# Designs tried in a protein design run: peptides against a protein of PDB entry 7BDX. Part 234

Target 1, 212 residues: chain A of PDB entry 7BDX
Amino acid sequence: EMGAAACTLLWGVSSSEEVVKAILGGDKALKFFSITGQTMESFVKSLDGDVQELDSDESQFVFALAGIVTNVAAIACGREFLVNSSRVLLDTILQLLGDLKPGQCTKLKVLMLMSLYNVSINLKGLKYISESPGFIPLLWWLLSDPDAEVCLHVLRLVQSVVLEPEVFSKSASEFRSSLPLQRILAMSKSRNPRLQTAAQELLEDLRTLEHN

## One batch from the design tools (peptide; made by RFdiffusion4, then SolubleMPNN)

Design b2_p23_4_s2 (from b2_p23_4, 16 letters changed)
Fold by OpenDDE base, seed 5:
Structure b2_p23_4_s2 (fold): chain B 212 residues (1-212), chain C 212 residues (1-212), chain A 23 residues (1-23)
Amino acid sequence: as target 1 above (212 residues)
Amino acid sequence: as target 1 above (212 residues)
Amino acid sequence: MLTFDREVRLLLEELERGIELAK
C-alpha cells in the first residue's frame, strides 16, 4: 500500500518538467526504470486466470509507474533518456501490449500507448519503436481492442508512423498489405468523437500517401 | 524493491519547495503521510531480535519516507500541514525515537530528529512536540546515544526549545531538574566539531537563562 | 502533418489524463 501511495505521488509531481529533470539528473534513474519494466511485466504475468480488481493497490502501483513513464516521455530530455538508456523498458512496454488480451487491462494499455506515443514525438524514439520486431502486427492486434480509448491511442501512434516519411518508407509494404482498413473505416463512424476524428484523419493521411 | 526506488526518487525531488507544494496540494497527501507513520512503525517493530541490514530495500524505503517528511517539514506550508493534519505522524516519530535503543538505526534516528527540528522552526510545531508526553525524558534518552550525529540533532532540538521563552517556561522546571549537564559538557569537548559547537552554544544559552 | 502546437496540446492532454487517473 505504501509503495502504491509513493508511486502515485511521484506520478503526480512528474507532471512538472523540472521534476522530470530532477529524476533523470540523479544517479537512481536507470535503476528505477529498469525495475519499473520488471514490475509491470510481473504484474501482467500475474493476471493469468485471476480477476484482477482494477482498484487494487497493485493495479494502482502499476498505473502510477506507467504514468511516470508517460510523463517522462513528455519531456525532450526524458525521451532522450528512454531511447538512449532505457531501451529495455520500451521493449517491455511493446511486449506487454502484445501479451494483454483485447479488453484486458485497458487503463494500463492506454497509459503504455500514451508513453509510446510521447516517445514517438522524437524521431529517434519513433525509429526505435517502429523498427521493433512485430511492431506492425502489434498495432493491428491492439486496434482489435473493443475499448475506444485503446483504439484511439493506437491510431495516434499509427499516425505518428505514417506522417514520418523516413520511418514509413521502411514499413510501407508491410503496412499496406496488412492494414485493417475496414476496421479503421468503422472507427471513422464511431460515436466517440475523438476516435472518429482520429480515424478520419488517418484515413485522409493514408489517401494522400496513395496518391503520392 | 520498486517501492523503495519510488520513495527514494520522491525523496530526491521533495527537496524542491514547488514539489512539496504539489505533494500537499493534492488529495493524496493525508493518506500518504498516514501510511508513512504506519510503515515506519512496522519497520521499527520488526527490528526485534533481527540483525537488520542497513542497506536493505526495507531500510532504504523507510529512510526515504523519513527523508520526505524532513523535506516537507523544511517548508512553511509543509510544517503547517504536518502540525494541523498529520499530528499522528509526529506522535509516531516521537514514539519511534523512544522505542529505538541507543545505537540502533542511527540513520533513521537522525532523519526523524531532523524532521522534528524542522517542525520546531514553527512556533506551533515547537509547541506541539514539546507538549508531547515524555518529551523531555525522550530528549535525554536520545542524548545517551553513542552516535555523534544523533546527539548533534538532539542538541539542536533542545536548543530550539530553550530559545523559545513561551515554550521553555512551561518545561523549565522539569528541564532543569533532569538536564544531563555532565553529558552535554562532555560533548562540548568532542572531537566532532559540529557536536562540540552545538554543545557549547547550548551551554552558553543555558547559562544566559540562569542569569535571567 | 501534425503541427508543433498540436503535438504540445496532445502532450498536455495526456499529462492531464494521467494525473486524473492517479486520483
Scores: peptide ipSAE 0.027, ipTM 0.751, DockQ to the pose 0.063; fails the geometry check
Fold by OpenDDE base, seed 3:
Order: structure tokens, then sequence, then C-alpha cells
Structure b2_p23_4_s2 (fold): chain B 212 residues (1-212), chain C 212 residues (1-212), chain A 23 residues (1-23)
């Protein structure tokens, strides 16, 4: 309980740029983010057996960790740190997103996707993520989620790839051949305005790429 | 391990006034500080049975918690919060300081004493602490510690009481009758310059009170 | 092609929203 509470507070205050700088400026950052990945992984692996109550201390703890990573990635120095010094964590996040089933741990998936999106703001981060093994299949796996928020954040990540020609060119063939166009089209008609807009924008971006 | 790491980071960043304000401005502060006291208490109670390694994750976790409390108390709004909304925590700290033996958990005692000293900067806090049952005997119990840092911070707390006539007047009789003068005199001759100075200053303050 | 400025603005707007959701 106390661990979750402390981590939740750390998550809350990590929304400040100065706090992120303070976290990273210390000598504990590397260890913290290494253990973070392990903790998140352990949590996801435990889901197969025990019906972990979504509101458990364990869940809250992992949500807070994911939130901290997201907030760190929201800052330029944080992105640089993650991409340079905590690549294992990024790999873990990608792996966990693949291990979770559609509809499973929606909140965690959203937070992890947000963190990856934030990392993708950095060109080096975008390159690293997009060059990860199975990245394109992972995107489509995640896009099969029934949750609109998960899908929204997947579309955002897809857009980050599509909007960067240098990155997109490397995956363009696989991307085009496997693109779940019907799914994205369906999302563009969603009643969720955020999802609808994101899908529409992506479709426009894709059309632009086909005509160029 | 992860809980201790998260709490340690929270401790580090809580050295900032803005972070303290952020912690207290949220809706999680009350719960956090209530659980904090319980966690610290549980730790101290566990010391009788298991030789807790000083460097254990549990120890580090509790040290971080005590550090957070100290840092919160270092800020005006934090003192106000503790004195108004988290008195149980203050009571717990006082109790734990009494439960620990001389030489036991030195680092924790120092942090707890620092927190109480910071609280004592607030007149309301000083009044609350000094009116706690067994406060004067507790001071002398703590002053019997072989650790110079523990003694230093006890002397600082004693000085806070002595320098406030309104507070001191209520305990003056008990204070004078039980004052370990020989112990304080010995400290004024300490090779530790900080302890030496603190003891000398306190002796001067006490002399001034006797002549007024 | 979206101009660099437009791309940056979109990313920043989405980042702000993302940060809000992560609070």
Amino acid sequence: as target 1 above (212 residues)
Amino acid sequence: as target 1 above (212 residues)
Amino acid sequence: MLTFDREVRLLLEELERGIELAK
C-alpha cells in the first residue's frame, strides 16, 4: 500500500519539468528505470493466473510507474535519457504491449502508448521504436483493441511514424501490405470525437503519401 | 525494492518547495501521511525480532519516508499541513523516538528529530510537540544516545523550547528538575564542533533564563 | 507533406493532452 501511495505521489509531481530534471539529475535514475521495467513486466506476467483486481495496490503501483515514464518522456531531457540510457525499458514497454490481450489492462496500455508517443517526439526515439522487431504487427495488434482510447493512442503513434519520411521509408512496404485500412476507416466514423479525428487525420496523411 | 526506489526519488525531489506544494495540493496527501506513520511504526516494531540490515530495502524505504516528512516540514505550508491535518504522524514520530534504544536506528532518529525541529519552527507545532505526554523525559532519553548527530538534533529541539517563553513556562519546572546538565556540559566539550556549539548555545540560553 | 511547423504543433498539442491524461 505505501509503495503504491509513494509512487502515485511521485507520478503526480513528475508532471513538472523541474521534477523530471531533478529525478534525472540524481544518481538513482538509472536504477529506478531499470527496476521499473522489471516491475511492470512482473505485473503483466502475473495477470495470467490471478484475477488482479484493477483497483489493487499492485495495479495502482504499475499505473503510477507507467505515468512517471510518460511524464519523463514528456520532457526533452527525459526523452534523451530514455533513448540513451533506458532502452531496455522501451523494449519492455513494447513487449508488454504485445503480451496484453485486447481489452486487457486498458489503462496501462494507454499510459504505455502515451510514453512511446512522447518518446517518438524525439527522432532518435522514433527511429529506435520503429526499428524494434515486430513493431508494425504490434501496431495492428493494438489497433484491434475494443477500447477507443487504446486505439486513439495507437493511431497517434502510427501518425508519428507516417509523418517522418526517413522512418516511414524503412517500413513502408510492410506498413502498406498489412495496413488495417478497414479498421481505420471504421474508426474515422467513430462516435468518439478524438478517435474519429485521429483516424481521419491519419487517413489524410496516408493519402498524401500515396500521391507523392 | 521498487517501492523503496520510488520513495527515495520522492524524497529527493521533495527538497523543492514547489514539489512540497504539489504533494500537498493534491488529494492524496492525507492518505499518504497517514500510511507513512503506520509504515514507520511497523518498521520500528519489527526491529525487536529480525536483525533488519540497515541497508535493507525496508530501511531505505522508511528513511525516505522520514526524509519526505522532514522536507515537508521545512516549508511553511508543509508545517501548517502537518500541524493541522497530520497530528497522528507527529504523535507517531514522538512515540517511535521513545521506542528506539540508544544507538538503535541512528539515521532514522536523526531524520525524525529533524522533522520535529522543522515543525517546531511553527509556534503551533512547537506547542503541540512540547505538550505531548512524556515530552521532557523523551528529550533526556534521546540525549543519552551515544551518537553525536542524534544528540545535536535533540539539543536543537530543546533550544526551540527554551527560546519560546510561552512554551517553556509550561514545562519549566519539570525541565529544570530533570535537566541532565552534566550531560550537556560534557557535550559542550565534545570534539564534534557542531555538537559543541549547540551545547554551548543551549547552556548560554539556560543561564539567561535563570537570571531573568 | 505537412510542414515541419505543423507537425511540431500537432505533436505539442497531443503531448499536452497526453500529459493531462497521465496526471
Scores: peptide ipSAE 0.028, ipTM 0.758, DockQ to the pose 0.030
Fold by OpenDDE base, seed 1:
Structure b2_p23_4_s2 (fold): chain B 212 residues (1-212), chain C 212 residues (1-212), chain A 23 residues (1-23)
Amino acid sequence: as target 1 above (212 residues)
Amino acid sequence: as target 1 above (212 residues)
Amino acid sequence: MLTFDREVRLLLEELERGIELAK
């Protein structure tokens, strides 16, 4: 309980750029993010067996950890840190997103996807993530989720790839051959206005790429 | 391990006034400090049985908690919060200082004493602490500690009482009748320059009060 | 770049709201 409370407070204050700088300026940051990855992994692995109540202290704790990573990635120096010094954590997040089933741990998925999106703002981060083994299949796996919020964040991440020619050119063939077009088209008709807009924008971007 | 790491990071960033404001501005602060008191109490109670390695994750966790309280109390709004909204925590700290034996948990004692000293900068806080049952005997109990750093922080707290006439007048009789003068005189001859100075200053302040 | 910064801000606001919900 206390650990969850402390981590939640840290998550809250990590919305400040100065706090992120303070976290990263310390000699404890590397260890913290290493343990973070391990803790998140352990949590996800524990879900296969026990009906963990989504409202448990453990869940809140892991959400806070994911939130911290997201907030760190939202800051330029934080992105640099993650891409240069905590690549194992990024690998872990990608792996965990693959391990979770559709509809499982929606909030955690959203936070992890947001962190990856934030990292993708850095070109080096975008390259690293997109070059990860199975990245394209992972995107489609995540888009099969029934949750609109998960799908929204996947579409945003996909758009980050599409909008960077250097990155997209490397995976364009695989991307085009496996694109779940019907699924994205369905999302463009969603009642969720945010999801609808994201899907429409992505479709427009893809059309532009076909004409170039 | 993860909880200790998160709490340690929170401790580090809580050195910032803006971070303290952010912590207190949230609706989670009250609960956090309530659980903090309980956690610290549980730790101290656990020491009577098991040789807890001073270097355990549990110890580090509790030190971080005490450090956070100290840092919060170092800020004006933090003092106001503790005195107005977390008096139970102050009571707990006073109790724990009484429960610990001389030489036991020196680092924790120092942090707790620093927190009380910081709170005492607020007149309302000083009044609250000094009016606590057994406060004067507690000071003398703590001064019996062989650790110079513990004694230093006790002397600083005593000085805060002596320098406030409104507070001192209420306890002056008890204070004078039980004052461990020989112990303080011995400290004024300490090889530790900080302890020596603090003891000398207190003795001078006490002499001034006798002449007035 | 400005669009990304704005999106990041929106994400931060969403995270802050998420923190509020977790409160």
Scores: peptide ipSAE 0.030, ipTM 0.743, DockQ to the pose 0.055
Fold by OpenDDE base, seed 4:
Structure b2_p23_4_s2 (fold): chain B 212 residues (1-212), chain C 212 residues (1-212), chain A 23 residues (1-23)
Amino acid sequence: as target 1 above (212 residues)
Amino acid sequence: as target 1 above (212 residues)
Amino acid sequence: MLTFDREVRLLLEELERGIELAK
């Protein structure tokens, strides 16, 4: 219980750039993020089937961890840190996103996707995550989630790839051949305005790439 | 391990006033500090005799908690919060300081004493802690500690009482009758300059009070 | 297309909501 409380507070304050800098400026950051990955992985592995206990201390603890990672990745120096010094954590997040079934641990999935999206703002980060084995299949796997927020953040991440020619060119063939176009088109008609907009923008970006 | 890491980071960032404000501005602060007291108490009760394992995750976790409390108490709004909303935590800290033997859990004792000293900056806080049952005997008990840092912070807390006429007058008789004058005099000759200064200042303050 | 700065701000806002939801 105390761990969850402390981590939740840390999550809350990590929304500040100055706090992120303070976290990273200390000698404890590396260890913290190393253990973070392990803890998140342990949590996902401990899940019994498709049922997640959202209200458990463990869940709250892991949510807070994912939130902290997201907040760190929102800041330039935080992205640099994650991309340079915590690649194992990024690998873990990618792996866990693949391990979770559609509809399972939605909140955690959203937070992890948000973290990856934030990382993708850094070209080095985008390159790293996009070069991960099974990255493209992972995107489509995640896009099959019934949750609109999950799908939204997947689309945003896909857009980040599509908008970077250096990254997109490397996977363009695989990307095009496996693109769940019908799914994205359906999302562009969603009643969720955020999802709708994200899908529309991605479709526009893809059209632009086909004409160039 | 993760709890200790998270709490340690929270401790580090809580040195900022803005972070303290952020912690207190959230709806989680009350619960956090409630559990903090319980956790610290549980730790002290779990100690086997006089031996403390300084390097354990549990120890680090509790140190971080005490550090957070200290940092919160260093800020005006933090003191107000502790004094108004977390009196149980203050009671717990006072109790734990009494439960620990001389030389036992020195680091924790120092942090807890620092927190009480910070609280004493608030007159309301000073009144509250000084009105605690056994407060004066507790001061002398703590002053018997072989550690110079413990003694230093005890002297500082004693000074806070002595310098506040409204508080000191209420306990002046008991204070004078039990004052370990020889111990304080010995400390005024310590090779530790901080301890020496604190003892000298307190002696000067006491002399001033006797002549008025 | 939003600037990265604007996107980051939006993400921060979304995360704040996430914190609120985690409450």
Scores: peptide ipSAE 0.027, ipTM 0.746, DockQ to the pose 0.054

Design b2_p23_4_s3 (from b2_p23_4, 14 letters changed)
Fold by OpenDDE base, seed 1:
Formats: sequence, C-alpha cells, structure tokens
Structure b2_p23_4_s3 (fold): chain B 212 residues (1-212), chain C 212 residues (1-212), chain A 23 residues (1-23)
Amino acid sequence: as target 1 above (212 residues)
Amino acid sequence: as target 1 above (212 residues)
Amino acid sequence: MFTFDQEVRLLLEEMERGIAAAK
C-alpha cells in the first residue's frame, strides 16, 4: 500500500518538467526505470485472463509507473534518456502491449500508448519503436480493442509514423498491404468525437500519401 | 524493491519547495502521510534488538519516508500541513524516537530529529511537540546516544525550545531540574566540531536564561 | 533551420504533449 502511495505521488509531481529533470539528474534514475519494466512485466504476467482487480494496490502501483514513464517521455530530455538509456523498458512496453488481450487492462494500455507516442515525438525514438520487430502487426492488434480510448491512442501513434517520411518509407509497403482500412473507416464514424477526429485525420493523411 | 526505488526518487525531488507544494496540493497527501506513520512504526517494531539490516530495501524505504517528512517540514506550507493535518504522524515520530535504543537505527533517528527540528521552526509546531507527554525525558533519553550526529540534532532541537520564551517558560522548572549538564559539557569538548559548537551554544543560551 | 518534419514534431510536442494525470 505504501509503495503504491509513494509511486502515485511521484506520478503526480512528474507532470512538471523540473521534476522530470530532477529525477533524471539523480543517480537513481537508471535503477528506477530498470525495475519499472520488470515490475510492469510481472504484473501483466500475473493477470488471470480477463479478470483484473482494477482497484487493487498492485494495479494502482503499475498505473503510477506507467504514468511516470509517460510524463518523463513528455519532456525532451526525458525522451532522450529513454531512447539512450532505457531501451529495454521501451521493448518491454511494446511486448506488454502485445501480451494484453483486447479489452484487458485498458488503463494500462492507454498509459503505455501515451508513453510511446511521447517517445515518437523524437525522431530517434520514432525510429527505434517503428523498427521493432512486429511493430506494424502490433498496431493492428491494438486497433482491434473494443475501447475507444485505446484505439484513439493507437491512431495517434500510427499518425506519428505516417507523418514522418523517413520512417514511413521503410514500412510503407507492409503498412499499405496490411492496413485495416475498414476498421479505421468505422472509427471515423464513431460517436466518440476524439476518436472520430483522429480517424478522419489519419484517413486524410493516408490519402495524401497515395497521391504523392 | 520497486517501492523503495520510487520512494527514494520522491525523497530526492521533495527537496524542492515547488515539489512539496505539488505533493500537498494533491488529494493523495493525507493518505500518504497517514500510511507513512504506520509504515515507520511497523518497521521499528520489526527490529530485532540492535540487529539492523541497514542496506535492506525495507530500511531504505523507511529512510526515504523519513526524508520526505523532513523535506516537507522544511517548507512553511509543509509545516503548516503537518501541524494541522498530520499530528498523528508527529506523535508517531516522537514515539518511535523513544522506542529506539541508543545506537539503534541512527540514520532513521537523525532524519526524524531533523523533521522535528523543522517543525519546531513554526511556533505552532514547537508548541505541539514540546507539550507532548514525556517530551523533556525523551530529549535526555536521546542525548544518551553514543552517536555524535544523533546528539547534534537533539541539541539543536533542545535549543529551539530554549530560545522560545513562551515554550521554555512552561517547561523551565522540569528542564532545569533534569538537565544532563555533565553530558552537555562533555559534548562541548567533543572532537566533532559540529557537536562541539552546538553544545557550546546551548550552554551559553542556558547561562543567559539563568541571568534573566 | 529546422526541416518541415522537425517543425511538425515540435508543434506536436507543444500542442499534444501527453501528460498523464494521476488519479
């Protein structure tokens, strides 16, 4: 319980850029993010099918960890740190996103996707994640989730790839051949305005790419 | 291990006033400090005599908790919060200082004493701690510690009481009748310059009080 | 001078920085 409380406070204060800098400026950052990946992995492995105790201290603890990673990745120096010194964590996040079933652990998925999107703001980060084995299939796997917020963050991540010519060109053939167009079209008609807008923008971006 | 790492990071960043404000501005602060007291108490109760695993994750975790309290108390709004909303924690700290034997858990004692000193900067805080039952005997109990740093922080706390007429007047008779003068005199001759200076200053302050 | 792609990323960072609020 105390660990979850402390981690939650750390998550809250990590919304500040100065706090992120303070975390990373210390000698404990590497250890923290190393153990973070292991802890998140252990949690996901402990899940019994679709059953999740969302209100458990363990869940709250892992949510806080994912939140911290997201907030660190929201800062330029944080992205630099993650890409240079915490690649194992990024790999772990990608793996965990693949291990979770559609509808399973939605809040954690959203936080992990937000962290990946933040990392993708950096070209170096975007290159790293997009070059991970099975990245494109992973995007489509995640887009099969019934949760609108999960899908929203997947679409945002997909768009970050599409808008970067250097990255998109390397995966363009695979991307075009496997694109779940019907699914994205369905999302463009969603009642969720955020999801609707994201899907529409992505479709427009994809059309632009076909004409160029 | 992860809890200790997170708490240690929180300890590090709480050295900033803005971080303390952020912690206290959230809705999680009350819960955090409530559980903090319980966790520290549980740790002290788990100690087997003088045997302590100083390098254990549990020890590091509790040190971080005490460090956070100290850093919060270093800020005006933090002191106000502790005195108004975390009195149970202050009571717990006083109790734990009494439960620990001389030479036992020195680092924790120092952190707890530092937190009490910080609280004593506020007159409201000083009044609260000094009016706690057995406060004066507790000071002398702690001053029997063989560790110079423990004794240093005890002397600083004693001095904060001595320098506040409103507080000292209420306890002056008990204080004078029980003062371990020989012990303080011995400290004024210590090879530790910080301890030596603190003891000398206290002796001077006490002499001034006898002449007034 | 930043390339167009770099400018777009900077704009995304400014407009859509993903900060996760602790609940």
Scores: peptide ipSAE 0.036, ipTM 0.782, DockQ to the pose 0.041
Fold by OpenDDE base, seed 2:
Structure b2_p23_4_s3 (fold): chain B 212 residues (1-212), chain C 212 residues (1-212), chain A 23 residues (1-23)
Amino acid sequence: as target 1 above (212 residues)
Amino acid sequence: as target 1 above (212 residues)
Amino acid sequence: MFTFDQEVRLLLEEMERGIAAAK
């Protein structure tokens, strides 16, 4: 309980860029993010057996951890840190997103996807995650989620890939051959306006690429 | 382990006034500090049985908690918060300082004493802690500690009482009748220069009060 | 070295960065 409370506070204050800089400026950041990945993984593994109540202290703790990662990745120095010094954590996040089933742990998925999106703002980060084995299949796996927010953040991540020629060119063949076009089209008709807009924009971006 | 790491990071970043404001500006501060007191108390109670290694994760966690309290108390809004909304925590700290034996958990004592000193900067805080039952005996109990740093911070707290006429006048009789003058004199001859200076200054302050 | 268009895109992406607030 105390750990969750402390971590939640840390998450809250990490919304500040200055706090993120302070976190990273210390000598504890590496250890923290190393343990973070392990803790998140442990939580996800525990879901296969016991229905953890979504409101448990454990859940709150993991949400806070994911939130901290997201906030760190939201700023330039944070992205640099994660991509240079915490690649294992990024790999863990990718793995966990793959391990969770559609509709499972939606809030955590959203936070993890937000973190990856933030990482993708950095070209180096985008390169790293997009070159991860199974990245493209993972995108489509995640896009099959029934949750609109999950899908929204997947679409945002997909867009970051599509909008970077250097990255897209490396995976263009695989991307085009496996693109769930019908699913994206369906999302463009969603009642969720944010999802609808994101899908429409992505479709436009894809069309532009087909003409070039 | 993760909890200790997170709390340690929170402690580190709480050295910033802006971070303290952020901590207190959220809706989680009350709960956090409520649980903090309970956690610290639980730790101290556990010491009577098992020799907890001073370098345990539990110890680190408690040190971080005490450090956070200290940093919060270091600024005006933090003192106001503690004195107005977390009096139970202050009472707990006073209690814990009384429960620990001379030479026991020195680092934790120092942190707790630092927090009380910071609280004492606020007149309202000083009034509150000085009016706590057993406060004066507690000071002398703590001053019997063999550790120079503990004694130093006790002397600082004593000085804050002595330098505030409104507070001192209320307890002057008890204070004078129980003052461990010989102990303070001994400290004024300490090889520790900080302790020596603090003791000398306090003695000077006390002399000034006797002439008025 | 990024082209002007690439720089603008990156700037826009920064503006759209996700910040997760604790509830």
Scores: peptide ipSAE 0.031, ipTM 0.723, DockQ to the pose 0.027; fails the geometry check
Fold by OpenDDE base, seed 3:
Structure b2_p23_4_s3 (fold): chain B 212 residues (1-212), chain C 212 residues (1-212), chain A 23 residues (1-23)
Amino acid sequence: as target 1 above (212 residues)
Amino acid sequence: as target 1 above (212 residues)
Amino acid sequence: MFTFDQEVRLLLEEMERGIAAAK
């Protein structure tokens, strides 16, 4: 309980750029983010067969950890740190997103996807995650999720890839050959306005790329 | 392990006034400090018969909690919060300081004493802690500690009481009748320069009060 | 005061890159 409370407070204050800088400026950052990945992995592995109680201390703890990672990635120095010094954590997040089933751990998925999106703001980060093995299939796997928020953040991440020619060119063939176009089209007609907009924008971006 | 790491980071960033304000500005502060007291109490109770491993995750966790409290108390709004909304925590700290034996949990004692000193910067805080039952005997109990840092911070807290006439007058009789003068005199001759100075200053303050 | 679940839901509705702790 206390761990979850402390982590939640740390998550809250990490919304500040100054706090992110303070977190990273210490000699404890590397250890923290290393253990973060391990903790998140342990949690996901523990979900096999048990109903996830989203209100549990364990869930709150993991959500807070994911939130901290997201907030760190929202800041330029944080992105640089994650890409340079915490690649294992990024790999873990990608792996966990693949290990989870559609509809499973929706809130955690959203937070992890938000962190990856933030990492993708940095070209180096975008290159790193997009070159990860199985990245494209992972995106489509995640896009099959019934949750609109998961799909929204997947689309945002996909858009980050598509809008960067240097990155997109490396996987364009795989991307085009496996694109779940019908799924994205369905999302562009969603009653969820955020999802609808994101899907429409992505479709427009893809059309532009086909004409070039 | 992760809890200790998160709490340690929170401790580190709480050195900033802005972070303290952020901690207190949320709706989680009350719960956090309530659980903090319980956690510290649980730890101290667990020390019965076992050798405290200062490098354990549990020890680090509790040290971080005490550090956070100290940092919060170092800021004006934090002192106000502790005195107004977290009195149970202050009572817990006082109780724990009484429950620990001389030479036991020295580092924790120092942190807790530092927090109380910070609280004493506020007159309302000083009044609150000094009017706590057994406060004067507690000070003398703590002053019997073989550790110079513990004694130093006790002397600082005693000085806060002595230098505030409104507070000192309420317990002056008990204070004077039980004053461990020989112990303080011995400290004024300590090889530890910080302890020596603190003891000398206190003796000077006491002499001034006797002449008034 | 929202329950933890309610607070998390509210946070997830935000499209901000930075996520404040559940309020």
Scores: peptide ipSAE 0.030, ipTM 0.753, DockQ to the pose 0.080; fails the geometry check
Fold by OpenDDE base, seed 4:
Structure b2_p23_4_s3 (fold): chain B 212 residues (1-212), chain C 212 residues (1-212), chain A 23 residues (1-23)
Amino acid sequence: as target 1 above (212 residues)
Amino acid sequence: as target 1 above (212 residues)
Amino acid sequence: MFTFDQEVRLLLEEMERGIAAAK
């Protein structure tokens, strides 16, 4: 309980760029993020069935951890740190996203996806995650999620790939051949305005790429 | 382990006034500090014998908690918060300081004493702690510690009392009758320059009070 | 087509980053 509380506070204050810099400037950052990945993985592995106890201290703890990662990745130096010094954490996040079933641990998935999106702002980060084994299938796996927020953040991540020719070209063939176009089209009709917009934008970007 | 790491980071960043404000501005602060006291107490109660495993995760966790309290108390709004909304935590710290033997958990004692000293910067805080049952005997108990840092911080806290007439007058009789003068005099001869100076200053302040 | 060049990335760092607030 205390751990969850402390981690939650750390998550909250890490929304500040200055705090992120302070976290990274210390000698404890590497250890923290190493253990973070392990802890998140342990949590996901401990999940039996499709149900998550959202209100458990364990859940809150892991959410806070994922939130911290997201906030770190929201800052330029944080992205640099993650991509340079915590690739294992990125790998873990990708793995966990793949291991979770559609509808399972939605909040955690959203946080992890947000972190990946933030990392993708950095070209080096985008390259790294997009070159991860099974990245494209993972995107489609995640896009099958019934949760609009999950899908939204997946679309954002997909867009990050599509809008970067250097990255997209490497997987364009696989991307095009496996694109769940109907799913994305359906999302473009969503009543969720954010999801709708994201899907529409992606479709427009894809159309532009096909004409070039 | 993760909890200790997270808490340690929180401790580190809480040295910033802005972070303290952020911590206190949230809706999680009360819960955090409530659990903090409980956790610290549980730790101390779990100690068997006179030996502390300094390097345990549990120790690190509790140290970080004490450090956070110290950092919060270092800020005006933090002191206000502690004195207004977390008196139980202050009580707990006082209790734990009394329960620990001389030489036991030195680092924790130092942190707790630092927190109390910081609280004592606020007159309301000083009044509160000094009016706690057994406060004066507690000071002398702590001053018997073989650790120079512990003694240093006790002297600082004693000085906070002595330099505030409104507080000192309430316990002046007990204070004078129980003052471990020989101990303080010995400290004024210490090879530790900080301890030496603190003891000398206190002795000077005491002399001034006796002449008035 | 919107392309992620250096200038765009800088803009995204400012505008498109996702900050997760603690609940």
Scores: peptide ipSAE 0.020, ipTM 0.717, DockQ to the pose 0.050

